Peptides against a protein of PDB entry 4Z5W. Designs and how they scored, part 242

Target 1, 305 residues: chain A of PDB entry 4Z5W
Amino acid sequence: IPDVFLELNKLWYFSAQSNLFNGEMPRSLSNSRSISLLSLRNNTLSGQIYLNCSAMTNLTSLDLASNSFSGSIPSNLPNCLRLKTINFAKIKFIAQIPESFKNFQSLTSLSFSNSSIQNISSALEILQHCQNLKTLVLTLNFQKEELPSVPSLQFKNLKVLIIASCQLRGTVPQWLSNSPSLQLLDLSWNQLSGTIPPWLGSLNSLFYLDLSNNTFIGEIPHSLTSLQSLVSKENAVEEPSPDFPFFKKKNTNAGGLQYNQPSSFPPMIDLSYNSLNGSIWPEFGDLRQLHVLNLKNNNLSGNIP

## One batch from the design tools (peptide; made by RFdiffusion4, then SolubleMPNN)

Design b2_p30_5_s3 (from b2_p30_5, 17 letters changed)
Fold by OpenDDE base, seed 3:
Structure b2_p30_5_s3 (fold): chain B 305 residues (1-305), chain A 30 residues (1-30)
Amino acid sequence: as target 1 above (305 residues)
Amino acid sequence: PIYTFPDLSEEQLKAREELAKNPPPAVPHS
């Protein structure tokens, strides 16, 4: 990418995604005073990520996903006082989240999906201080770590939590009950064990639950039949979505389907590929907004309602 | 599982393989 952004003193939005750009991020771009939205996703950019946050006073959104950046996560990002959304997916950091992110009060949406992030305990302990954090995506990190169950962890404003395909051990953490605004939870493709906790059914905004491909045991909590967001349509407060898309593979051999916002996901309960027993509750029939109920590959018995 | 990175085209895969074989010379930060 040419180093010409100094002349573009009115540039508000720059998107050069899904190209073949290589080399480092231009210094003039890293010092742009005008830019608000920056997307360089899906290129071959390299070097260390450096942003001059003192110059980049208008920066609100940053998507650098799927590049060949190296080095550490830039610890100065909290100094970008307007920066709300960050997508660092598929950047091989091999790092922990910086302690400086405790001060990242502007942060609303963060993705490190497949970024070789380590130490989930430290990551969650740091990120709980981001009081405006609504979307957190940590898929394909923390390989074989234990999902912390520390009751003091609190994500009050969390709406979207995705920590899939980490081979995480542990149980569904009680601290998630402190996130009453949670709309989407994906903990699929881990090694989570124990029972599915009944308090999940008290998350009145939860329309998408994926606990598939774990080692859960016991009965399906009857409280899941009382998820208000799946009973009635009335309370879907569409909040502003992250400035980055989501992807989900339906089949192992298919490309990922793109979802531009969390609300584009069909309302779903997926508990498939566990060791759940007992009956399918007839009261799942009350979930009139539910599009997908997946209970396959369990030890369920009785009649199908 | 849900993630936030696109799939790569064959052309992008080739470009990454080529970049891995021929890393650009580190421009000395003057």
Scores: peptide ipSAE 0.466, ipTM 0.841, DockQ to the pose 0.636
Fold by OpenDDE base, seed 5:
Structure b2_p30_5_s3 (fold): chain B 305 residues (1-305), chain A 30 residues (1-30)
Amino acid sequence: as target 1 above (305 residues)
Amino acid sequence: PIYTFPDLSEEQLKAREELAKNPPPAVPHS
């Protein structure tokens, strides 16, 4: 990418995603006063990520995902006072979340999906201080760590939580009950154990629940038949989605399907590939908004209602 | 599982392999 962004003093949006750009981010780009949205996703950019937050006063969205950047997570990003959305997916940091992110009050959406992030306990302890955080994606990190169950963790405004494919141990964390606005939960492809907690059914906005491919035991909590978002068609106010798309593979051999918004996911309960027992509750028939109920590969018995 | 990175094209995969073999010199961000 050429170092010409000083001349582009009116450039508000720069998207150069899904190209073959290599080398480092131009210094003039890292100092741009005009840019609000920056997407360089899916290139071959390298070097250290450096942004002059004192210069980049208009920066609201940053997508550097799927590049060959190296080094540390930029600890100065909280100084970008308007920065709301960060996608750092598939950047091999091999790092912890910086302590400075405790001060990241502008942050609304964060993804580190497949970024070699370490120490989930520290990450969640830091990120709980981000009072405006609505979307958190941590898929493919924290390999074989324990998902912290510390009840003091509070994500009051959290709407989307995705911590899938981490081989995480532990249970469904009680601190999620402090997130009453949670709409989408994906904890799939971990080593989570214990029972599915009944308080999940009290998350009235929860329309998408993926607990598949874990080691959950016991019965399906009857309270899941009372998920309000799946009983009644609430006019889900289309909240401003993250400036980055989501991807989901249906099959291991298929490409990822793109979802531009969390609301584009079908209303779903996926409890497949666990060790759940007991019956399927007839009251699942009350979930009139449910599109996908996946209970396959469990130890369920009795009649199908 | 849900994630937030696209699949790479074959050309992008090749470019990453080339970059891994021939890493560019780090430019000091001073």
Scores: peptide ipSAE 0.454, ipTM 0.833, DockQ to the pose 0.755
Fold by OpenDDE base, seed 1:
Structure b2_p30_5_s3 (fold): chain B 305 residues (1-305), chain A 30 residues (1-30)
Amino acid sequence: as target 1 above (305 residues)
Amino acid sequence: PIYTFPDLSEEQLKAREELAKNPPPAVPHS
């Protein structure tokens, strides 16, 4: 990318995603006073991520995902006072989340999916201080760590939580009950154990639940048959989505399907590939908005309703 | 599992492999 952004003093939006750009991010771009939305995702950019937050006073969205950046997570990002959305997915940091992110009050959406992030306890302890955080994606990090169950953890405004494919140990954490506006939960492809907690059915906005590929035991909580977002259409609050797309693989060898918004996911309960027992509740028939019920590869018995 | 990175094209994969073999010199950000 050429270093010409000093001349582009009216540049509000720069999208150069899904190209073959290589080298470092231009210094003039990291000092742009005009830019609000920056997307360089899916290139071959390298070097250290550096943003001059004192210059970049209009920066609201940053997508650097799927580049060859190296080094540390920029600890100065909280100084970008208007920065709401960050996608750092598939950047190999090999790091913890910086302590400075406790002060990241502008942050609404964060992804570190597949970014070699370490220490989930520290990450969640830090990020709970982001009062405006609505979307958190931490898939493919924290390998074989324990998902913290500390009841004091609080994500009051959380709408989307994705911590999949981490091989995480532990149970479904009680602190998620402190997120009453949660719409999408993906904890799939971990080593989570115990029972599925009944309080999940009290999350009235939860339309998408993926607990698949874990080690859960016991019965399916009957309270899941009363998820209000799956009973009635009226509860689908179209909230402002992150400025980055989501992807979901159906099969290991297939490409990811792109979803531009969390609301584009079909309403789903996926409890497949666990050790759940008991019957399928006939009251799942009350979930008139449910598109996908996946209970395969469990120890369920009785009649199919 | 849901994630937030696109799949890479074959050209992008090759470009990353080439970059890994010949990493550009880190320019010190002054």
Scores: peptide ipSAE 0.465, ipTM 0.841, DockQ to the pose 0.768
Fold by OpenDDE base, seed 2:
Structure b2_p30_5_s3 (fold): chain B 305 residues (1-305), chain A 30 residues (1-30)
Amino acid sequence: as target 1 above (305 residues)
Amino acid sequence: PIYTFPDLSEEQLKAREELAKNPPPAVPHS
């Protein structure tokens, strides 16, 4: 990418995603006073990520995902006082979340999906201080770590939590009950154990639950048949979605389907590939908004209602 | 599982493999 952004003093939006750009991010771009939205996703950009936050006073959205950047996570990002959305997916950092992110009050949406992030306990302890954080994606990190169950963890404004494919140990953490606005939870493809907690049914905004491919035991909580968002169409206030798309593989060999917003996911309960026992509750029939109920590959018995 | 990166094209995969074989010299940030 040429270093010409000094001349582009009115540039508000720059998208050069899904190209073959290589080398470093241009210094003039890292110092742009005008830019609000920057997307360089899906290129071959390299070097250290550097942003001059004192110059980039208008920066609101940053998508650098799926590049060949190296080094540390930029610890100065909280100094970008208007920066709301960050997609750093598929950047090989091999790092912990910086302590400076405790001060990241502008942050609303963060993805580190497949970014070689380490220490989930530190990551969650830091990110709980981001009071405006609504979307957190940590898929494909923290390999074989323990999912912290510390009751003091609080994500009060969290709407979307995705921590899938981490081989995480532990149980469904009770601190998630402190997120009453949670709409989408994906903890699939871990090594989570214990029972599915009944308090999940108290998350009235939860329309998408994926606990598939874990080691859960016991009965399906009857409280899941009373998930309010799945009983009735709540007028979900169109909350601003993240400026980055989501992807979901249906099959191991298929490409990921793109979902531009969390609301594009079908209402779902997926408890498949566990060790759950007992009956299928007839009251799942009350979930009139539910599109997908997946209970396959469990130890369930009795009649199918 | 849900994630936030697209699948790479074959051209992008090749370009990354080439970059991995020929890493640009680390410019010392002075």
Scores: peptide ipSAE 0.447, ipTM 0.826, DockQ to the pose 0.749

Design b2_p30_5_s4 (from b2_p30_5, 16 letters changed)
Fold by OpenDDE base, seed 1:
Structure b2_p30_5_s4 (fold): chain B 305 residues (1-305), chain A 30 residues (1-30)
Amino acid sequence: as target 1 above (305 residues)
Amino acid sequence: PIYTFPDLSEEQKKALAELAKNPPPAVPHA
C-alpha cells in the first residue's frame, strides 16, 4: 500500500479487504486523522501493528484480520478513544491480552479468533473491565487451558460470546449467569465437562446455544425448553452489529459460510457430541422460533416426542 | 465453531508463502 494517506485528509472510510496487499501498513495510514473505518482484512500485510492513537482520533473500527502481522498486541489501542470494533482474527501474536485493555471503555466488539492468544484467565479478568463490550470472539486460542469459573467475573453487557475450539477444560462457568443480555453462546469443540447448568434456560435473550463437541454428562436441563427468545418472536433481539463478519464451517473441508450479523445465525440449540443421558423433553416443541435442535451423538434414551 | 476470519484465496496463500521465504527486513520502529 503506498504511503499517501497524509494527502487524503478527508478520507473517512478505507476498505482494501480481500486484496493482495503486502508489506507493512503505511505510516501515513497509522497517523490518519480522518479515517473512521479501516479494513485491511484478508491481505498479506506484515510487520508490527502500530497505530498512533493520538493522531487517529476518528478511528472507530479496525479490521486487520487474516494478515501476517507479527509481534505484540498494540497496548496503546485503548488510547484510541473512539475505537469500538477490533478484528485481529488470524494474526499470530503468541501473546496475552495487554493489561491496558482494562481501560478500553470504547470497545464494543473484539475478535482474536485464531490469534494464538494465551492465558484465558488473564484475558477474561482484563476484558470484564470493558463495560461496553458486547461481542467477544476468542475461538482457536488458549489451547488446553482451563475455562475459569470465578464467580466474580462479570460481563454485564455481553451479547455474543464465542470461545470455541480451544480444547478448554472445566465446566460451564457460573459467571455467565451475570450476562442476562447474552444472545449467542458458542463453547463448542472444547473439553468442557460436568452437567449443563439449568440457569442457561434463564438467559431470556439466548437464541443460539452451541455446546457441541464437549464431554458434558447428565440430563438436558428442562429449563432449555423455556428459553423465551425461542418461545416467542416478541423479543426483538437487539443485534450487536460488529463491523466484522462471522464465519461458520458446516463441514471440516468446506469454506466457512459468512454471516454479516449475529442475527443471521438460525436460532439453534446444539448439544451434539456429548455424553448426555435421559430423554428428549417434549416441551422442546414449545420453542416455536427454534430452527435447529441438534442432540446427535449422545447417550439419550426413551421416545422421540 | 464460529470464527471471524475468511479463508484465504490461493493467491493470498502463495503470497504468504513468498513473504515467509523473503521476510521484509523488520523496519526498526524508531
Scores: peptide ipSAE 0.466, ipTM 0.804, DockQ to the pose 0.768
Fold by OpenDDE base, seed 4:
Structure b2_p30_5_s4 (fold): chain B 305 residues (1-305), chain A 30 residues (1-30)
Amino acid sequence: as target 1 above (305 residues)
Amino acid sequence: PIYTFPDLSEEQKKALAELAKNPPPAVPHA
């Protein structure tokens, strides 16, 4: 990418995603006073990520995902006072979340999916201070760590939490009950154990629950049959979506389907590939908005209602 | 699993396929 952004003093939006750009990010781009949305996703950009937050006073969205950047997570990003969305997916950092992110009050959406992030305890302890954080994606990190169940953790405004494919140990953490606005939870493809907690059914906005491919035991909590978002069409509050898409494969051999908004996911309960026992509750029939109920590969018994 | 990048590496596809073939053992209820 040429170093010509000094002359582009009115540039508000720069999207150069899904190209073959290589080398470092231009210094003039890292100092752009006009840019609000920067997307360089899916290129071969390299070097250290550096942004001059004192210059980049209009920066609201940053997508650098799927690049060959190296080095540390930029600890100065909280100084970008208008920065709301960050997609750093598929950047190999091999790092912890910077302590400076405790001060990241502008942050609304963060993805580090497949970014070699370490220390989930520190990451969650830091990120709970981000009072405006609504979307957190941490899939394919924290390999074989323990998911902390610290009751003091509070994500009051969290709408989307995705911590899948981490081989995480532990249980469904009680601190998630402090997130009453949670709409989408994906904890699939971990080593989570214990029972599925009944308080999950009290999350009235929860329309998408993926606990598949874990080691959960016991019965399906009856409270899941009363998930309010799946009983009635709540008025879809047009919540501001992250400026980055989500991906989910329908099958192992297909490409990832793109979902531009969390609301584009079909309403789903996936508890497949666990060790759950007991019956399928007939009251799952009350979930009139539910599109997918996946209970396969469990120890369930009795009649199918 | 949901993620925020278009394509998994072949190594990650393989790891996910291996996990799907080797579901965690049913904990015997004692």
Scores: peptide ipSAE 0.466, ipTM 0.802, DockQ to the pose 0.251
Fold by OpenDDE base, seed 3:
Structure b2_p30_5_s4 (fold): chain B 305 residues (1-305), chain A 30 residues (1-30)
Amino acid sequence: as target 1 above (305 residues)
Amino acid sequence: PIYTFPDLSEEQKKALAELAKNPPPAVPHA
């Protein structure tokens, strides 16, 4: 990318996604006073990520996902006082979340999906201080670590939590009960064990639950049949979605389907590929907004209601 | 599993493979 952004003093949005751009991010772009939204996703950009937060006073959204950047996660990003959304997916950092992210009060949406992030305990301990954090995507990190169950962890404003395909050990953590605004939970493709906790049914905004491909045992909590968001059409308050899309593979050989907003996911309960026993509750019929109930590959018995 | 990166095109995979064979010369820190 040419170093010509000094002349572009009115540039508010720059999108150069899905090209073949190589080399470093231009220094003039890293010092842009005008830019609000920057997306360089899906290129071959390299080098260290550096942003001059004192110059980039209008920066609100940053998408650098699927590039060949190296080195550390930029610890100065919390100094970008308007920066709300960050997508650093598929950047191979091999790092922990910087301690400076405790001060990242502007942060609303963060993705490190497949970014070789390490130490999930430290990551969650740091990110709980981000009081405005609504969306957190940590899929394909923390390989074979233990999902912390520390009751002191609090994500009060969290709406979307995705920590899939990490081979995480442990149980569904009690600290998630402190997130009453949670709408979407994906903990699929881990090594999570124990029972599914009944308090999940108290998350009145939860419309999407994926606990598939784990080692859960016991009965399906009856409280899941009373999930308010699946009983009634609440007016989904069009809350500001992340400026980055989500992807979900349906089939191993198909490309990921793109979902531009969390609300674009069909209302779903997926408990498939576990060791759950007992019956299917007839009261799943009360979930009139439910589009997908997936209970396959369990030890369930009795009648299908 | 949900994630936030697109699949790479075949051209992007080739470009990454060529970059891995011929790493750009380290620009001297001036």
Scores: peptide ipSAE 0.461, ipTM 0.817, DockQ to the pose 0.639
Fold by OpenDDE base, seed 5:
Structure b2_p30_5_s4 (fold): chain B 305 residues (1-305), chain A 30 residues (1-30)
Amino acid sequence: as target 1 above (305 residues)
Amino acid sequence: PIYTFPDLSEEQKKALAELAKNPPPAVPHA
């Protein structure tokens, strides 16, 4: 990418995603006063990520995902006072979340999906201080760590939590009960154990639950049959989605399907590939908005209602 | 599992493989 962004003093949106750009980010780009939306996703960019937050006063969205950047996570990003959305997916940082992110009050959406992030306990302890954080994606990190269950963790405004494919140990964390606005939870493809907690059915906005491919035991909580978002067609207020798309593989050999917003996911309960026992509750019939109920590969018995 | 990175094109995979074989000389940050 050429170093010409000083001349582009009116450039508000720069999208150069899904190209073959290589080398470092131009210094003029890292100092742009005009840019609000920057997407360089899915290129071959290299070097360290450096942004002059004192210059980049209009930066609201940053998508650098799927590049060959090296080095640390930029600790100065909280100084970008308008920065709301960050996608750093598929950048091999091999790092912890910077302590400076405790002060990241502008942050609304963060993804580190497949970014070699370490220490989930520190990451969650830091990110709970982000009062405006609504979307958190941590898929494919924290390999074989324990999902912290510390009840003091508080994500009051959290709507989307995705921590899939981490081989995480532990249980469904009690601190999620402090997130009453949670709409989408994906904890799939971990080593989570214990019972599915009944308080999940009290998350009135929860329309998408993926606990598949874990080691959960016991009965399906009856409270899941009373999930209000799945009983009634509440007008899901189309809340401002993150500026980055989501991807979900249907099959191991298929490409990821793109979902532009969380509301594009079908209403779903996926408890498949666990060790759950007991019966299927007849009251699952009350979930009139449910599109997908996946209970396959468990130890369930009795009649199908 | 849900994630937030696209799949790479075959051209991008090739370009990454070439870059891995011929890493650009580390431009010394002045």
Scores: peptide ipSAE 0.450, ipTM 0.820, DockQ to the pose 0.668

